# Peptides against a protein of PDB entry 4N7V, part 191

Target 1, 222 residues: chain A of PDB entry 4N7V
Amino acid sequence: TLRSITSPLVAHRLKPIRQKTKKAVVSILDSEEVCVELVKEYASQEYVKEVLQISSDGNTITIYYPNGGRGFPLADRPPSPTDNISRYSFDNLPEKYWRKYQYASRFVQLVRSKSPKITYFTRYAKCILMENSPGADFEVWFYDGVKIHKTEDFIQVIEKTGKSYTLKSESEVNSLKEEIKMYMDHANEGHRICLALESIISEEERKTRSAPFFPIIIGRKP

## One batch from the design tools (peptide; made by RFdiffusion4, then SolubleMPNN)

Design b2_p28_5_s4 (from b2_p28_5, 10 letters changed)
Fold by OpenDDE base, seed 4:
Structure b2_p28_5_s4 (fold): chain B 222 residues (1-222), chain A 28 residues (1-28)
Amino acid sequence: as target 1 above (222 residues)
Amino acid sequence: MEEIEKEREEELEKELKKLHEEYEKEEE
């Protein structure tokens, strides 16, 4: 099943983006829908031959073939659906489209991992909790040049010298130099605070069916 | 502060490029 390969993508709160490649264009629209445009080149002109338009919650996939499959000249936005439109749920998407959906999902997940949900300015750093889930990425950009990037799988440290290393276990974290531990402690505190705030804000957002509260900025820029 | 934003954008673009290249290689 598709579900065994990937979960439904979630593009909520993501900013519009358009990425052109050789064979495809992937985009997040203002509507927070995700589009994969399959591109073919003919006579030095690029044409969109197939479009997958995925809902913001990833559960609905609309597939269409511009100009009855003849293609539509590549433009700055996906072509509008005209004919040969098929609509699928996530669980009934034909297997031939799974790879394209997976690509869209990976794209969205990457964008989410770089999209601020909570930005927290401390005395020493810009802390950012990202939109990806589960286990949102957390970045700490210290004003002195140190960077800590926490993911579900690892912690990356970039020192002032530019030296970079990855920590994958508690043992490795415990073996850090004392000066680096200070940065890690600050990062962990910022992370804890962001997670706590996320929980509180999300609960209030649930109670208040209004515009999204996120992204949010806490603290002042130095 | 502006430098941080620039670096973050560059990191995203770098990772996106990698993702796209991986996808295209699988399509060849």
Scores: peptide ipSAE 0.647, ipTM 0.937, DockQ to the pose 0.746; fails the geometry check
Fold by OpenDDE base, seed 2:
Structure b2_p28_5_s4 (fold): chain B 222 residues (1-222), chain A 28 residues (1-28)
Amino acid sequence: as target 1 above (222 residues)
Amino acid sequence: MEEIEKEREEELEKELKKLHEEYEKEEE
């Protein structure tokens, strides 16, 4: 099943983006829908031959072939759907489209891992909790040039000298130099605070049932 | 502070390019 390969993508709260490559254009629209345009070149002109339009919650996929399959000239936005469209649920998507859906999902997940949900300014650093889930990425940009990037799988450290290394176990974290541990302690505190704020804000958002509260900025920019 | 945002944008662009290249190589 498609579900065994990937979960439905989630594009909520993501800013619009359009990325052109050789064979495809991937977009997040103002509506927070995701479009994959398949591109072919004929006589030095690029044409969109197939479009997958995926809902913001990833559960509905609309597929159409512009201009009756003849293709539509590549433009600054996806071509409008024609009369010959197919609509699928996530669980009913034909296998021939699974790779393209997975591509869209990976694109969205990458964008989410770089999209700020909470930005927290401390005296020493800019801390950023990202939109990806579960186990959101957390970045700490110290004003003196040190950077710490936490993911679900690893912690990356970039020192003032430009020395970079990755930590994958608690034993490696415990073996850090004392000067680096100070940065790690600050990063961990910032992370704890961001997670606590996320929980509190999400609960208030649920109660009010209003417009989304995220993204949010806490503290003063230096 | 503007330097941080610029660096983050460059990192995203680099990783997106890598993702796209991986996808297109599998179709050749």
Scores: peptide ipSAE 0.596, ipTM 0.923, DockQ to the pose 0.774
Fold by OpenDDE base, seed 5:
Structure b2_p28_5_s4 (fold): chain B 222 residues (1-222), chain A 28 residues (1-28)
Amino acid sequence: as target 1 above (222 residues)
Amino acid sequence: MEEIEKEREEELEKELKKLHEEYEKEEE
């Protein structure tokens, strides 16, 4: 099943983006829907031959073939659906489209991992908790040039010299130079604060059922 | 501050490029 490969994508709170590649254009729309446009080139003109439009919650996939499959000239936005439209639920998506959906999902997940949910300015760093889940990415950009990127799987450290390394275990973290441990301690504190605030704010958001509270900025820019 | 945002954009672009290349390669 598709579900065994990926979960429904979630594009909520993501800003619009359009990424053109050789074979495809992937977009997050103002509606927070995700579009995958398959592009073919004919006589030095690019045409959109197939479009997958995925709902913001990933559960509905609308597929259409512009101009009856002849293609529509590539533009700055996806072509409008015409008369050749198929609509599927996530669980009923034909297997032939699974790879494309997975591509869209990976795209969204990547964008989420780079989309600020909470930005926290400290005296020493810009801390950013991202939108991806579970285990949201957390970035710490120290003003002196040190960078720490925490993911669910690893911690990447970039030192002032540009030296970069990845930590995948607690033992590796514990073996860090004392100087780097200071940065890590600050990063961990910032992370703890962001997670705590995320929890509190999310709960209040749930109670009020109002407009989204995120993204938020905490502290003042230096 | 602007430098941080620029670097973040560049990192995203690099990772997106890699993702796109992987997808396109699988479609060949």
Scores: peptide ipSAE 0.620, ipTM 0.930, DockQ to the pose 0.770
Fold by OpenDDE base, seed 1:
Structure b2_p28_5_s4 (fold): chain B 222 residues (1-222), chain A 28 residues (1-28)
Amino acid sequence: as target 1 above (222 residues)
Amino acid sequence: MEEIEKEREEELEKELKKLHEEYEKEEE
């Protein structure tokens, strides 16, 4: 099944983006829908031959072939759906579209890992909790040039000298130089605070049922 | 501070490019 290779993509709260490649254009729309446009070139003109339009929650996939399958000239936005559209649920998506959906999912997940959910300015750093899940990425940009990037799988450290290394186990974290541990301690504290705030804000958002509270910025810029 | 945002954008663009290249390479 498609579910065995990927989960439904989640594009909520993501800013619009459009990325053109040789064979495809991937977009997150203002509506938070995700579009994959398959591009073919004829006579030095690019045409959109197929479009996968995926709902913001990833559960509905609308597929259409612009201009009766002849293609529509590539523009600054996806072509509008024609009357010849197919609509699928995630679990009923034909296998021939799984690769394209997986591509869209990977794209969205990458964008999420770089999309701020909470930005927290401390005295020493800009801390950013990202939108991806599970295990959201957490970045700490120290004003003196040190950077710490935490993911579910590893911690990347970039020192003032530009030296970079990746920590994949707790033993490696424990073996850090004392001066780096100070940065790690600050990063961990910032991470704890962001996670706590995420929980509190999400709960208040649930209670009020208002417009999304995220993204949020706390603290002041130096 | 604006330098941080610029660097973050560059990192995203770099990783997106890799993702796109990997996908298109498999389509050939």
Scores: peptide ipSAE 0.603, ipTM 0.925, DockQ to the pose 0.783

Design b2_p28_8_s1 (from b2_p28_8, 10 letters changed)
Fold by OpenDDE base, seed 3:
Structure b2_p28_8_s1 (fold): chain B 222 residues (1-222), chain A 28 residues (1-28)
Amino acid sequence: as target 1 above (222 residues)
Amino acid sequence: KLREEIEKLLEYTKKVLDEELEEYEKEL
């Protein structure tokens, strides 16, 4: 099943973006829908041959072939759907489209990992919890130049000297120099607070059913 | 201001994602 290789993508609260690669253009639209345009080149002109338009919650996929499969010249936005439109649910998506969906999902996840959800200014650092899930990225920019980047897979440390290294286990974290441990302790505390605030704010957002509360900024830039 | 900051971050992200996305699209 498609679920065995990826979860439905989530594009809520993401800003519009359009990224061109060799074979595709992937976009997040103003509507928070995600589009994958499959591109072919003929006579030095690029044409969109196929479009996957995915709903913001990832559950609905609309597929169409511009100009009856002849292609539409690549432009600054996806071509409008034609009369030959197929609509699928996530669980009913034909296997031939799974790789394309996964590509869209990976792109969205990358964008989410770079999209601030909570910005929290402490006495010593700017802390940022990102939109990706599960295990949202967490960045700490200390005012003295130290940076810590936490992901689900690793912790990256950039020291004042510019020395950078990656930690992949608790044992490596425990083996850090005492000076670096102090930064890590502060980063962990900021992370805990951001996660707690995310939970509280999300619950209030659910209750009010109003416009999204995120992204949110807590504290003041020094 | 926040919107502009996000847009700058996304623009920067676009530049660093090219290699990763090209790797992902090899099987498209």
Scores: peptide ipSAE 0.047, ipTM 0.721, DockQ to the pose 0.042
Fold by OpenDDE base, seed 4:
Structure b2_p28_8_s1 (fold): chain B 222 residues (1-222), chain A 28 residues (1-28)
Amino acid sequence: as target 1 above (222 residues)
Amino acid sequence: KLREEIEKLLEYTKKVLDEELEEYEKEL
């Protein structure tokens, strides 16, 4: 099943973006829908041959073939749907489209990993909890130039000198120099606070059933 | 000024996305 490969993508709260690659253009629209435009080149012109438009919650996939399958010249936005439109639920999506959906999902997840959900200014750093899940990325930009980037898989440290390294285990974290541990401790505390606030705010958001509370900024740059 | 800053941030984001998405494009 598609579900065994990926979960439905979630594009809520994401800002519009359009990213062109060699074979495709992937977009998040103002509506928070996600579009994958499959691109073919003919006579030095790029044409959109197929479009997958995915709902913001990832559960509905609309597929159409511009210009009756002849393709439409690539533009700055997806071509309008034609009369030949197929609509699928996530669980009923034909297997032939699974890779394309997965591509969209990966793109959305990537964008989410770079989209602030909570920005928290401390005395020493700008902390950012991102939108991706599970295990949201967490970035800490210290005002003195140190950067820490936490993901579910690793911790990246960029020192004042620009030296960068990646930590993949607790043992490696424990082997850090004391001066770096101080930054890590601060980052971890900021992370804890952001996670706690996310939980509290999300619960209040659920109760209120109003406009989204996120993204949110806590504090201000000194 | 704000618009320019947003545009710069957007361009930076696109560059990062381009680098990372190249790996995913192999599936298309």
Scores: peptide ipSAE 0.035, ipTM 0.689, DockQ to the pose 0.039
Fold by OpenDDE base, seed 5:
Structure b2_p28_8_s1 (fold): chain B 222 residues (1-222), chain A 28 residues (1-28)
Amino acid sequence: as target 1 above (222 residues)
Amino acid sequence: KLREEIEKLLEYTKKVLDEELEEYEKEL
């Protein structure tokens, strides 16, 4: 099943973005829908041959072939749906579209990993908890130029000198220089606070059923 | 303020996405 390959993508709260690659253009629209435009080149002109438009919750996929399948010139936005439209739920999406859906999902996860959910300003750093899940990315931008980027899989450190390295185990973290450990300690505290606040705010959202509280900014830059 | 920060991060994201998306395009 498609579900065994990927979960439904979640594009809620994401800002519009359009990214072009060789074979595709992927977009998050103002509606928070996600569009994958499959691109082909003919006579040095790029044409959109197929479009997958996916709902913000990932559960509905609309597929159409612009200009009766002949393709529509690539523009700054997806072509409008034509009469030859197919609509599928996530669970009944034909297998031939699964990889394309997965592509969209991965793109959305990338965008989410760069989309602030909580921004927390400390005395020493700008801390950012991102929208991706599970294991949201956490970035700490120290005002002195040090950067720490935590993901589910690794911690990247960029020192003042520009030296960059990746840590993948607790042992490696423990082997850090004391000066770097101080930054790591601050980052970890900021991370803990952001996670705690995320939990509290999310619970309050659930109770009130109000408009989304995220993204949120806590504190002020010194 | 918030919008500007998000836009800045999104622009940065666009620059980083090319390499990762190229890998994903192998699926297309």
Scores: peptide ipSAE 0.056, ipTM 0.726, DockQ to the pose 0.044
Fold by OpenDDE base, seed 1:
Structure b2_p28_8_s1 (fold): chain B 222 residues (1-222), chain A 28 residues (1-28)
Amino acid sequence: as target 1 above (222 residues)
Amino acid sequence: KLREEIEKLLEYTKKVLDEELEEYEKEL
């Protein structure tokens, strides 16, 4: 099943973006829908031959073939749907479209990993919890130039000198120099606070059923 | 201010996603 390969993509709260590659253009629209445009080149002109338009919750996939399958010239936005439109639920998507859906999902997840959900200013750093899940990315920009980037898989450290390295195990983290441990301790505390705030804010969103509270900024840059 | 910061981060994202997307495009 498609579900065994990927979960439904989640594009809520993401800002519009359009990314072109050789074979495709993937977009998040103002509506928070996700579009994959399959591109082919003919006579030095790029044409959109197929479009997958995915709902913001990932559960509905609309597929159409611009200009009766002849293709529509690539533009700054997806071509309008034609009269011949197929609509599928996530669980009923034909297998031939699974790779294209997975491509969209991976793109959305990457955008989410770069989209602030919570920005928290401390005395020493700007902390940012991102939108991706599970294990949201967490970035700490210290005002003195040190940077720490935490992902589910690793921790990247950039020191004041510009020296960069990646930590992939607890043993490596425990082996850090004392000076770097101080930055890591601060980063970890900021991370804990952001996760706690995320939980509290999400619960309030659920109760109020109002407009999204995220993204949110807490504190002020000194 | 928040919107501007998000836009800057998204613009940065566009610059760094090419390699990852190119790998995924092999499956298309």
Scores: peptide ipSAE 0.055, ipTM 0.725, DockQ to the pose 0.044

Design b2_p28_8_s2 (from b2_p28_8, 13 letters changed)
Fold by OpenDDE base, seed 2:
Structure b2_p28_8_s2 (fold): chain B 222 residues (1-222), chain A 28 residues (1-28)
Amino acid sequence: as target 1 above (222 residues)
Amino acid sequence: SLMEEIKKLLEYTKKVLEEELKELEEEE
């Protein structure tokens, strides 16, 4: 099943963007829908041959073939659907489209990992919890130039000297120099606070059923 | 603006995006 290889993408709160790659253009629209345009080249002109338009919650996929399948010249936005439109739910999406959906999902997840959900200013750093899930990325930009980037898979450290390294196990974290451990301790505290705030704010959102509270900024740069 | 900051970050990581999606593009 599609669900066994990916979850429905979530594009809520993401800003519009358009990214061209070699064989596709992927976009987040003003409506927070996600479009994958499959691109073919003919006579030095790029054409959109197929479009997958995915709802912001990832549950509805609309597929169409521009210009009756002949293709439409690549432009600054997806071509509008006209004829031969197919609509599928996530669980009913034909297998032939699964890779393309996964393409969209990976793009959205990347965008989410770069989209601030909570920005928290401490005395020493700007901390940012991102939108991706599970295990949201967490970045700490210390005012003295040290940077720590935490993901679900690793921790990247950039020291004041520009030295960069990646930690993938607790043993490696425990082997850090004492001066770096101080930064890590601060980063971990900031991370804990952001996660706690996320939980509290999300619960209030659920109760009020109002407009989204995120993204949010807490504190200010000293 | 926040929009500009996100776009700049994504442009900076364009190569990463292309690498992560390369396998899917090659299978098309």
Scores: peptide ipSAE 0.032, ipTM 0.700, DockQ to the pose 0.034
Fold by OpenDDE base, seed 3:
Structure b2_p28_8_s2 (fold): chain B 222 residues (1-222), chain A 28 residues (1-28)
Amino acid sequence: as target 1 above (222 residues)
Amino acid sequence: SLMEEIKKLLEYTKKVLEEELKELEEEE
């Protein structure tokens, strides 16, 4: 099943963006829907032959073929659905579209990993918890130039000198120089606080059923 | 900017994604 390969993509709170590759254009629309445009080149002109339009919650996929499959000239936005429209739920999506859905999902995850959910200013750093899940990316930008980027898979450290290295185990973290450990400790504290705030705010958001509370900014740069 | 960061990150993955699409095209 598709679900065994990926979960429904989540594009809520993401800003509109459009990214072109050789064979596809992927977009997040103002509506927070995600579009994959499959592109073919003919006579030095690019045409959109197929479009997958995915709902913001990833559960509904609308597939259409512009101009009856002849294609529509590539533009600055997806062509409007007109011809050969099919609508599927996530669990009923034909297998032939799974790779295209995965393409959209991976793009959305990338966007989410760079989209601030919580920005927290401390005495020493700007901390940012991102939208991706599980294991949201967490970035710490120290005012003195040190940077720490935490992901589910690794921790990247960029020192003031520009020296960069990646840590993939707790053992490597424990082997850090004392001066770097201080930054790491602060980063971890900021991370803990952001996660705690995320939990509290998400619960209140659920209760109030109001407009999204995220993204939020806590504190201000000194 | 967000766009710049995403574009940069996509450079690492786009080749894999394009190959996936290519394989699909070859099957059709």
Scores: peptide ipSAE 0.084, ipTM 0.740, DockQ to the pose 0.022
Fold by OpenDDE base, seed 1:
Structure b2_p28_8_s2 (fold): chain B 222 residues (1-222), chain A 28 residues (1-28)
Amino acid sequence: as target 1 above (222 residues)
Amino acid sequence: SLMEEIKKLLEYTKKVLEEELKELEEEE
């Protein structure tokens, strides 16, 4: 099943973006829908031959072939759907479209990993919890130049000297210099606070069913 | 800006994404 290889993409709260590659254009629209335009070149002109339009929650996929499959000239936005469209749920998406969906999902996840959900200013650093899940990326930019980037898979440290290294195990974290451990401790505290706030705010969103509270900024730069 | 950072990240991953799409096209 598609679900065995990927989860439905989630594009909520993401800003519009359009990224062109050689063979495709991927977009997040103002509506927070995601579009994959498959591009073919003919006579030095690029044409959109196929479009996958995915809902913001990833559960609905609309597929259409512009101009009855002849293609539509590539423009600054996806071509509008025609009357000849196919609509699928995530669980009913034909296998031939799975890799294209996965492409969209990976793109969205990448964007989410760089999209702030919570920005928290501490006495020593700017902390940012990102939108990706599970295991959201967490970045800490210390005002003195030290940077820490936490992901589900690793921790990257950039020291004042510009020295950069990656930690992939607890043993490596424990082997850090004492001065770096202080930064790590602060980063971990900021991370804990951001996660706690995320939980509280999300619960309030659920109760009120109001407009999204995220992204949020807590504190101010000293 | 955030969008610039995202674009830079996408440029670094562009080759990987294009390779994935190439594989998709070869399967079609």
Scores: peptide ipSAE 0.059, ipTM 0.728, DockQ to the pose 0.025
Fold by OpenDDE base, seed 4:
Structure b2_p28_8_s2 (fold): chain B 222 residues (1-222), chain A 28 residues (1-28)
Amino acid sequence: as target 1 above (222 residues)
Amino acid sequence: SLMEEIKKLLEYTKKVLEEELKELEEEE
């Protein structure tokens, strides 16, 4: 099943973006829907031959073939749906579209990993908890130039000298130089606070059921 | 502003996407 290889994408709170690649253009629309435009080249002109429009919650996929399948010239936005459209639920999406959905999902995951959910300014750093889940990315930009990027899979450190390295195990983290450990300790504290705030704010958001509370900024850069 | 920060990060994401999705698009 599609669910066995990917979860429904979630594009809520993401800003509009359009990314062109060789064979496709992926977009997040103002509506927070996600579009995958399949691009073909003919006579040095690019045409959109197929479009997958995915709802913001990832559960509904609308597929259409612009200009009756003849293709529509590539523009700065997806072509409008035609009369010949197919609508599928996530669980009923034909297998032939699974890779295209996965492409959209990967794009959204990447965008979410770079979309601030909570920005927290400390005395020493700008901390950012991102929108991706589970295990949201967490970035710490120290004002002195040190950067720490935490993901579910690794921790990347960029030192003041520009030296960069990746930590993938607890042993490697424990083997850090004492100076770097101080930065890591601060990063971990900021991370803990952001996670705690996320929980509290999310609970309040659930109770209020109004406009989204996120993204949020806490504190100010000194 | 928050908006500017998001825009900057999204622009960075575009660059990352070109590399991260390169293999996937080649298979399409």
Scores: peptide ipSAE 0.030, ipTM 0.669, DockQ to the pose 0.042

